# Peptides against a protein of PDB entry 4HTP: the designs that were tried, part 110

Target 1, 231 residues: chain A of PDB entry 4HTP
Amino acid sequence: SQTVASHVPFADLCSTLERIQKSKGRAEKIRHFREFLDSWRKFHDALHKNHKDVTDSFYPAMRLILPQLERERMAYGIKETMLAKLYIELLNLPRDGKDALKLLNYRTPTGTHGDAGDFAMIAYFVLKPRCLQKGSLTIQQVNDLLDSIASNNSAKRKDLIKKSLLQLITQSSALEQKWLIRMIIKDLKLGVSQQTIFSVFHNDAAELHNVTTDLEKVCRQLHDPSVGLSD

## One batch from the design tools (peptide; made by RFdiffusion4, then SolubleMPNN)

Design b2_p19_1_s2 (from b2_p19_1, 11 letters changed)
Fold by OpenDDE base, seed 1:
Structure b2_p19_1_s2 (fold): chain B 231 residues (1-231), chain A 19 residues (1-19)
Amino acid sequence: as target 1 above (231 residues)
Amino acid sequence: EWEELQKRFEEKIAELEAL
């Protein structure tokens, strides 16, 4: 079955997240999220116009926006150090070079940007002059690759994990990789709370999540913002 | 940038509605 996620570029989600992060005020952050969500819902209605009983929902995007609430896929087993080593290898960075050292020592302040401790931002600046300007992956494809990583981590197949990571990296811009890293590490640093995200999604979302702890169920049952839990 | 995103969504919706 066709899903909205199969049509939405991962780049579009990343651009939205970037806007949210750069926004200073809560209201502006909320606006950017709301606009993306409204567009998603509108696209859903168009895509499924002739099919009323679909299981498709905002879940594929929501699980990337709130990765700490992921319960369907197992742990990736990926840390910043692993990613650093992977990038050094992939980009053929000199091991004693400035960029390799930035990635490996990401917690140490090395520059004026104040990005110490934010591996994704450090990676972004290393990647920006070296990566694609525009990625090619959809949200569904990103989730499929992340599922593969989690599955192979459970199976202790490090080679296959690396393969899936390389596929993600080689098909993503520097900006997309910044956000992908944050999704994998499960810290988006959006500057808005989980509660705020839920409240914008649906008035009953926080309550339903508190009861079910099932993000997919929340997204499916509360797909329509006008239909509440009691309806 | 958001205007471009909105435009892309609108274009895709229009493509679906034309099918």
Scores: peptide ipSAE 0.147, ipTM 0.758, DockQ to the pose 0.850
Fold by OpenDDE base, seed 3:
Structure b2_p19_1_s2 (fold): chain B 231 residues (1-231), chain A 19 residues (1-19)
Amino acid sequence: as target 1 above (231 residues)
Amino acid sequence: EWEELQKRFEEKIAELEAL
């Protein structure tokens, strides 16, 4: 079945997240999120105009925006050190070179950017001159690949995990990879609270999530901002 | 800034409606 996520480029989500992160005020952060969400809902209505009772919702995006609340997908088993080693291999970085050392020693700042402890930012600067300028993945494709990673981690298939990671990396820009890393590590550093994200999505979202702990249910049941939990 | 994103969505919607 067709989903909104199958039509939305992952790059568009990443650009939105980048805007949110760079915004200084809460109001501006909220605006950027709301604009993306409104566009998504508008597209949903157009895509499903002739279909009732679809299960499609904002869930594919929401689970990437709030990855710490993911419960459907099993653990990835991926840490910064694994990603560092993968990038060194993939990019053929000299092991004792500056960029390899930056990735491996990401907790120790050696540069002017103050990116200490933020592996995703360090990776971004290493990737920027080496990766595609524009990615080709949709949000659905990203989620499919992440599902594959989690499933293969559970099955202890390291080779297949690597394969899926390579597919993500080779089809993503440096900016998209920065955000992908943050999604995998489950720390987006948006500067906006979970409560704020829920409140913008729907007034009853936080309450429903507190009861169900099910992000998909929250997104499906509260898809329409005008229809409340008690309705 | 957001006009481009909105434009892309609108274009995709228009493509769907044309089918």
Scores: peptide ipSAE 0.159, ipTM 0.765, DockQ to the pose 0.740
Fold by OpenDDE base, seed 4:
Structure b2_p19_1_s2 (fold): chain B 231 residues (1-231), chain A 19 residues (1-19)
Amino acid sequence: as target 1 above (231 residues)
Amino acid sequence: EWEELQKRFEEKIAELEAL
C-alpha cells in the first residue's frame, strides 16, 4: 500500500532536524517541527483522500525523530567504533591519517569546532568533501534498511548488516549520514524534549504513549490533531 | 570523487552477495 513515507525524501526530514538543532529558542524549534508535521498531514490527506481506513501515519518519521522509543525494531548492535572502521575502509582513508584518527578518537578534541564526543558531527566533516550533496532515499527506504540491520543483528549476520549500511551510505549525503548516525546511536541532540515533540504532535500523545508505550499506536490513533482519546 | 566511492561501495556489496 502507498504510504506518505514512500514519497517523502529522507533529505527533507534531515533538513528539518538540522533546522531544529540550529535553532536557539524552543519556539523556533517547535515551528520547524510543526511545519514538517503539517506538510506530512496535508500529504496524507491528499494521498488517502478516497481511503478512510488506512493504517498509514506519521510513525515512519516519528520513530526516527524519537529513536529511543523504538519498540518494534530490535537493537542495531552498532557502535561508533564500528562505523569509524567502516568509513575508514569505504573512503579508503589512511589509517594513520588525520581523518581516520578523528573518527577513531572522536571523543578527543582534535579540531576547532568543539565537536568532541559527537561522532556524527566528526563523521559529517569527514564526509562533506567526499559525498554528493543530494541523497536519493525516501523515509520508507531508510526504515526498510534499518529494519534489515536490526533483523540481521538479531540473527548475528554481520556481513548482511554491512551490506545494508553500505546501501544507506551510498545513497545519502553527508548531512543525511550525520542524522542517520544519530538515529542509529539514538541521540539526535535536537535540544527539544520528548514531551515537547509529543505536545506538538497531539495534545493527548504523551498520555497515550505513557499507557501503551506503543509509538505506532500513538501516531495512528492521534493522526488527526482535532480528534482526542475520548472520542 | 563521489562516483568512484559509489563504485567501490557497489563492488563491496557485490563481494558480500557472492559469499
Scores: peptide ipSAE 0.023, ipTM 0.477, DockQ to the pose 0.022
Fold by OpenDDE base, seed 5:
Structure b2_p19_1_s2 (fold): chain B 231 residues (1-231), chain A 19 residues (1-19)
Amino acid sequence: as target 1 above (231 residues)
Amino acid sequence: EWEELQKRFEEKIAELEAL
């Protein structure tokens, strides 16, 4: 069946996350998230106007915004060191060059940006002059590729993991890759709590998640902000 | 940036309504 996620560019989610991260104060961060969510819900209503019983929900986006709560896909088996090596290979960076060393030694302050310890930010600056200006992936396609990575990690198929990573990288801007890396590592650094995200999504979301620990169920059952758990 | 995102969603909604 058709999903909202199959129509929403991954770039639009990343742009929203970037706005949230850059915003000062809780209120402005909440506003940016709410605007994206409201647009998603409006699109959902239009897409499914003739279909009352759909399983489609905000889940494809929510699982990328709260990757620590992911329970459907297994571990990726990907760490910063693996990504560093992959980027060095893919970008044909000199192994003893400044950019390769920045990626490998991302924990050590080497630059003026103060991004030490944040691999995604280090990668962003290396990628910015070398990558596409605009990505081509939808949220659904990103999730499909991440599912492939997790499945192939479980199957110990390193070649197929690399293939899926290359597809993600070659079809993404530097900004999209920054956020993708943070999703894989499960640290978005948004400056808003899980509780805040749930509260904006639905008043009963935190409670339902605390009981079920099922993010898809939360998104599906509470997709309408006007309908509560007791209704 | 929000205006651009909103415009893209509105365009997609309009495309769906035209079907």
Scores: peptide ipSAE 0.169, ipTM 0.772, DockQ to the pose 0.808

Design b2_p19_1_s3 (from b2_p19_1, 10 letters changed)
Fold by OpenDDE base, seed 1:
Structure b2_p19_1_s3 (fold): chain B 231 residues (1-231), chain A 19 residues (1-19)
Amino acid sequence: as target 1 above (231 residues)
Amino acid sequence: EWEELRERWEKLIEELEKK
């Protein structure tokens, strides 16, 4: 079945997240999220115009925006140190070189940008001169690859985990990889709370999530912002 | 940048509505 996520470039989500992060103040951050969400809902209505009772929802995007609430997908088993080693290998960085050391020692303030402790930002600057300008992945494809990583982690298939990670990396821009890293590590640093994200999505979203702890159910049942839980 | 994204999405929606 066709989904909105199968049509939306992952780059579009990343661009939105980047704008939210760069924005100062709660109101501007909310505006950027709302604009993306409204576009998603409009696209959904157009895509499913002739279909009733679809299971498609904002869930594919929401689970990437709120990765700490993921319950369907198991743990990736990926940490910053693993990603650092992978990038050093993939980019053929000298082990004693500045860029390799930045990735490995990401917690140490060695850079002028003050990005100490933010592995994704350090990775971004290393990747920017070396990666594609535009990625080719949809939100659906990103989720499929992340599902593969989680499944293979559970099965202890390290080689297959690496394969899926390489697919994500080689098909993504530096900016997209920055956000992929943050999604995997489960820290987006958007500067907005979970409660704010839910409140913008639907007035009843926080309540339903508190009861069900099911992000997919929240996204599906509260897809229409005008239809509440009591309706 | 968002205006470009919005325009692209609007175009995609228009294409879907024509089918």
Scores: peptide ipSAE 0.172, ipTM 0.788, DockQ to the pose 0.920; fails the geometry check
Fold by OpenDDE base, seed 3:
Structure b2_p19_1_s3 (fold): chain B 231 residues (1-231), chain A 19 residues (1-19)
Amino acid sequence: as target 1 above (231 residues)
Amino acid sequence: EWEELRERWEKLIEELEKK
């Protein structure tokens, strides 16, 4: 079945997240998230115009925005050190070079940008001059690749994990990779709380999530902002 | 930048409605 996520570029989500992160005030952060969500809902209505009972929802995006609430996928088994080594290999960076050392020693302040401890930001600056300007992945494709990584981690298939990671990396811009890293590490640093994200999505979302701990159920049951839990 | 995003999505919706 067709899903909204199969049509929406991952770049569009990343651009939204970037705008949210750069925004100073809570109101502006909320506005950017709401604009993306409203566009998603409008697209959903158009895509499913003749289908009343669909399982499609905001879940594919929500699980990337709130990756710490992921319960469907098993652990990725990926840490910053693994990603650093992968990038050094993929980009053919000299092991004793400045960029390789930045990735490996991401916790140590090395630059004027104050990015110490934020691996994704360090990776972004290393990747920016070396990667595609525009990615080609949809949100669905990103989720499929992440599912593959989690499944292969559980199965201890390291080579297949690497293959899926390489597909993500080679088909993504530096900005998309920055956010992808944060999704994998489960720290987006948006400057907006989980509660705020839920509140913007639906007034009853936080309550339903607290009871069910099922993010997909929250997205499916509360896909219409005008229909509450008691309706 | 947001206008470009909206325009792309509006175009996608229009294409869906024509099908």
Scores: peptide ipSAE 0.172, ipTM 0.785, DockQ to the pose 0.830
Fold by OpenDDE base, seed 5:
Structure b2_p19_1_s3 (fold): chain B 231 residues (1-231), chain A 19 residues (1-19)
Amino acid sequence: as target 1 above (231 residues)
Amino acid sequence: EWEELRERWEKLIEELEKK
């Protein structure tokens, strides 16, 4: 089935998230999110112009923006230490080298960027000189790979988890991997609240989520910003 | 950079509308 997520590059979401994070004020953060959302809705309308009853919604993006609210996908079972080891292996980093030690000891301030405790930022700087400048993954493909990871974690298939992670890493830029890590760890550090994200998406989104705890239902039922819960 | 993103998406929308 045709979905917006199958057409939107993951890089575009990551660029938006990067802009939100770098923005100092709430208003600017909201603007960046709104611009992405509006573009998504416009694309949806164009893609589904001749189809009235579609289940497609902002959910594929929303579940990556608010990964702590994920209820459909099971736990990844991935921690920073696992990712560090994977990167050391994949990038063939010397185990006793500076970059390997940065990844493994990400909680210890190394003095340069104040990024102590932010594994994704540490990884970004290690990856930046080594990775492709542009990724090739769509939002749909990222979600498919994340679904695979969660499913295989539940099944205790560590080899298949590694395979899916390798696909994510090898097809992503350093910036995309930074955000992918944050999505997996479920901490985006956007500096904007969940309530703010919901309020920008739809006026009734927070209420519906509080009742249902179902992010997909929120995105689907409140896809049209002009149609409320009581309508 | 936002303008570039907007332009890309606008182009994608235009391509969809032509099909």
Scores: peptide ipSAE 0.182, ipTM 0.792, DockQ to the pose 0.860
Fold by OpenDDE base, seed 2:
Parts: structure tokens; sequence; C-alpha cells
Structure b2_p19_1_s3 (fold): chain B 231 residues (1-231), chain A 19 residues (1-19)
């Protein structure tokens, strides 16, 4: 069955997240999230206009926006050090070079941008001159690859984990990779609370999540902002 | 940049509605 996530470029989500992060005020951050959500709902309505009973929801995007609430997908087993080594290998960076050292020593404040401790930002600047300008992955494809990583981690298949990571990296822009890293590490640094995200999504979302701890159920049951829990 | 994204989504929606 066709899903909204199979049509929406991952780049569009990343652009939205980037705008949210760059916005200084809470109101502006909320606006960017709301605009993406509204577009998603409109697309959902158009895609499913002839199908009333669909299970498709905002869940594929929501689980990437709130990765700390993920319960379906198991742990990735990926740390910053592993990603650093992978990038050095993939980009053929000199091991004693400036960029390799930035990735390996990401906690040391050596950068002009004050991004010490934020591996994703350090990676972004290293990747920007070296990666594709535009990615090709959909939100569904990203989730499928992340599922593969988690599954292979559970199975202790390190080679297959690397394969899926390489697919993510080679098909993503530097900006998309910045956000992918943050999703994997489960820290987006958006500057908005979980409660704010839920409140924009649906008035009853925070309550339902507090009871169920099931993000998919929240997205499915409350996909219509006009229909409450009591309805 | 958002206007460009919005325009792309609007076009995609229009294409779906024509089907």
Amino acid sequence: as target 1 above (231 residues)
Amino acid sequence: EWEELRERWEKLIEELEKK
C-alpha cells in the first residue's frame, strides 16, 4: 500500500528541521513544524481520497522527529567514534589531516563555529564540500535503512550494518547526513520540547502518549486534529 | 526555501487530485 512517507523526500524533513533549529523564537519554530505537518496531512488526504480505512499516519516522520520515543526499532549500536572512522574511510581523509582529526576529536573545541561536542555539526562541515548537493531518499527509505541497521545490530552483523550506513551516506546530502546522525544519536537539538511537538500535532497527543508510550498509536488515533480521544 | 518546498508539495497534491 502507498504511504505518504514513500512520496515525501527526506530532504524536505531535514529542511524543516534545519529551519526549526535556526529559528530563535518558539513561535517561529512551531510555525515551521506546523507547515510541514499541514502539508503532510493534505498530501495524506489526496493520496488516500478513495480509501477510508488506512493505517497510514504521520508516524514515519514523527519517529524521526522524536527518536528518543522510538519503541518499535531496537538500538542501533552506533556511536560517534564509529561514524568518524567510517567517514574517514569513505571520504579517504588523511588520518592526520585536519578534517579527520575534527571528526575523531569532536569533543575538543578546535572549531571556529563553537560546535564542540556536536558531532553532527562537525560532520556537516566536513561533508559539505564532498557530498551530493541533493539527496534521493524518501522518508520511508530512510526508515527502512534504519530498521535494517537496528535489526543487524541485534543479529551482530557488523558488515550488514556498514552496508546500510553506506547506502544512507552515499544517497544523502551533507545537511541530510547531519540530521541522520542526530536521529541515530537521538538528539536533534531543535530547541523545542517534546510537549510542544505533541501540542502542535494534536491537543490530546501528550496525554495519549503518557498513557500508552506508543508513538505509532498516538499518530494513528490522533491523525485528524479535529477528532479527539473522546470522539 | 520553504516556498519552494511548499510549491513542490502543492504540485504533488495537484497531480494526485487529477488522478
Scores: peptide ipSAE 0.187, ipTM 0.800, DockQ to the pose 0.922

Design b2_p19_1_s4 (from b2_p19_1, 11 letters changed)
Fold by OpenDDE base, seed 1:
Structure b2_p19_1_s4 (fold): chain B 231 residues (1-231), chain A 19 residues (1-19)
Amino acid sequence: as target 1 above (231 residues)
Amino acid sequence: EWEELQERWEKLIAELEAK
């Protein structure tokens, strides 16, 4: 069956996340998230107009927005140091060069941007002049590749992990890669709490998640913001 | 940037409704 995630570009999610991050006020951050969510729901209704019993939900996006709550997908086994080495190799960066050293020593404040400790931001600036301007991946494709990485990590297939990572990287813009890194590391730095995300999604979302600890169930059962748990 | 995103969503929805 067709899903909303199979139609929505990953770039659109990343653009929304970028807007949320850049917004200073809580209200503006909430607005950007709500706008994306409302668009998703509207698209869902159009896509599934003739099908009442669908399992499709906001889950494919929500699990990327709240990656720390991921329970279906196993651990990636990926750290910043691994990504640094991968980028150095992929971009053929001189090992003693400025950009390679920035990636490897991302915790040391060597730059003017104050991005010390944020590997994703360091990577973004290295990637920006070297990567595609526009990515081609959908949210579903990103999740499929992340599933592959997790599965291969469990199977200790390092070569296949690298293959999936390369596919993600080569089909993504610098901005998309920044957010992808944050999703993998499980720290989006949006400036909004988990509670805020749940509250915007549905009034009962936090409660249902506290009981079930199942993000997919939360997204499915509370897909309609007008239908509560007691309904 | 948001206007472009909205236009994209609207286009996607319109394409679905035309089918």
Scores: peptide ipSAE 0.350, ipTM 0.875, DockQ to the pose 0.863
Fold by OpenDDE base, seed 4:
Structure b2_p19_1_s4 (fold): chain B 231 residues (1-231), chain A 19 residues (1-19)
Amino acid sequence: as target 1 above (231 residues)
Amino acid sequence: EWEELQERWEKLIAELEAK
């Protein structure tokens, strides 16, 4: 079945998240999220104009924006140290080199950009001169790969986890990888609350989520901002 | 920056409508 997520580049979500993060004011952060959401809904309407009953929703994007609320896929089993080692290997970084040490010691202030403790930012600067300028993955493909990682982690298939991670990494820009890392670690650092995200999505979203704890259900039932829970 | 994103969305929608 065709989904909006199968058409939307992951890069566009990442660019939106980057804009939200860089925005200082709450209102500006909200505006950027709203613009992305509105575009998504318009695309949904166009994609499904001849289909009355579809299960497609904002869920594929929402679960990446609010990864801490993920309940469908199991744990990835991925930590910063694993990613650091993977990048060192993949990029063939000298183990005693500056960049390798930055990745491994990401919690220690290195005095460069004040990014101590933010592995994703440290990775970004290491990756920027070394990786693709433009990624090729859709939001659907990213979710498929993340599903694969979670499934293989549950099955203790470390080799297949690495394979899926390599696919994500090799098909993503430095900026996309920054956000992908934050999604995996479940800390986006957007500077906007979960409540705010829900409020922008739908007036009843927070309430429905509080009752159901089901993010997919929230996105499906409240996909139309004009239709409430009581409707 | 938003203009670029908006243009991409418009392009995606246009591609769908053309099919």
Scores: peptide ipSAE 0.356, ipTM 0.875, DockQ to the pose 0.747
Fold by OpenDDE base, seed 3:
Structure b2_p19_1_s4 (fold): chain B 231 residues (1-231), chain A 19 residues (1-19)
Amino acid sequence: as target 1 above (231 residues)
Amino acid sequence: EWEELQERWEKLIAELEAK
């Protein structure tokens, strides 16, 4: 069955997240998230116009926005050091070069940008002059690749993990990779709380999540903002 | 920037309705 996530470019989610991060006020951050969510719901209604009982929901996006709440997908087994080494290899960076050292020593305050400790931002600046300007992945494809990584991590298939990571990297812009890294590390640094995200999604979302701890159930049961838990 | 995003969504919906 077709899903909204199979049609929505991952780049559009990343652009929304970038706007949220750059916004200074809570109200503006909320607005950007709401606009994306409303567009998603509108597309959902159009896509499923002739189908009343669908399991499709905002879950594919929500699990990327709130990756710390992921319970379906197992651990990736990926840390910043692994990603640094992968990028050095993939980009053929000199090991003793400035960019390789930035990636490996991402915690050390170097330079004027104040990006110390934020591996994703450091990676972004290294990738920006070297990567595609526009990615080609949908949200569904990103989730499929992340599922593959988690499954192969559990199976201790390092070669297949690398393969999936390479697919993610080679088909993504520098900006998309910045956000992908943050999703994998499970720290988006949006400047908006989990509670706020839930509140914008649905008034009962936080409560349902507190009881079920199931993000997919939350997204499915509360897909319609006008239908509450008591209905 | 937001107008471009909205336009993309509208285009996606239009393509869906045309099928």
Scores: peptide ipSAE 0.342, ipTM 0.873, DockQ to the pose 0.734
Fold by OpenDDE base, seed 2:
Structure b2_p19_1_s4 (fold): chain B 231 residues (1-231), chain A 19 residues (1-19)
Amino acid sequence: as target 1 above (231 residues)
Amino acid sequence: EWEELQERWEKLIAELEAK
């Protein structure tokens, strides 16, 4: 079955997240999220115009926006050090070179951008001159690859994990990879609370999540902002 | 930047409605 996520470029989600992060005020952050969500809902309505009973929802995006609430996908088993080593290998960076050392020692301040401790930002600057300007992955494809990584981590298939990571990396811009890294590490640093994200999504979302702890159920049952839990 | 994103969404919807 066709899903909204199969049509929406991952780049568009990343652009939205970037806007949210760059926004200083809560209201502006909310606006950017709302705009993306509203667009998603409009597309959903168009896509499923003749199909009332669909399971499609905002879940594919929401699970990337709130990765710490992920319960369906198992642990990736990926840390910053692993990603650093992968990038060094993939980009053929000299091991003793500046960029390799930045990635490996991401917690140490190097004095340039004040990005110490933020691996994703350090990676972004290393990747920017070396990667595609525009990625080609949809949100669905990103989720499929992340599912593969989690599954293969559980199965201890390191080679297949690497394969999926390489696909993500080679088909993504530097900006997309920045956000992908943050999704994998489960820290987006958006500057907006989970409660705020839920409140924008639906008035009853926080309550339903508190009871069910099921992000997919929240997205599916509360897809329509005008239909509440009591309805 | 938002205008560009909005245009992309509108294009996607338009492409869907044209099928």
Scores: peptide ipSAE 0.345, ipTM 0.875, DockQ to the pose 0.761

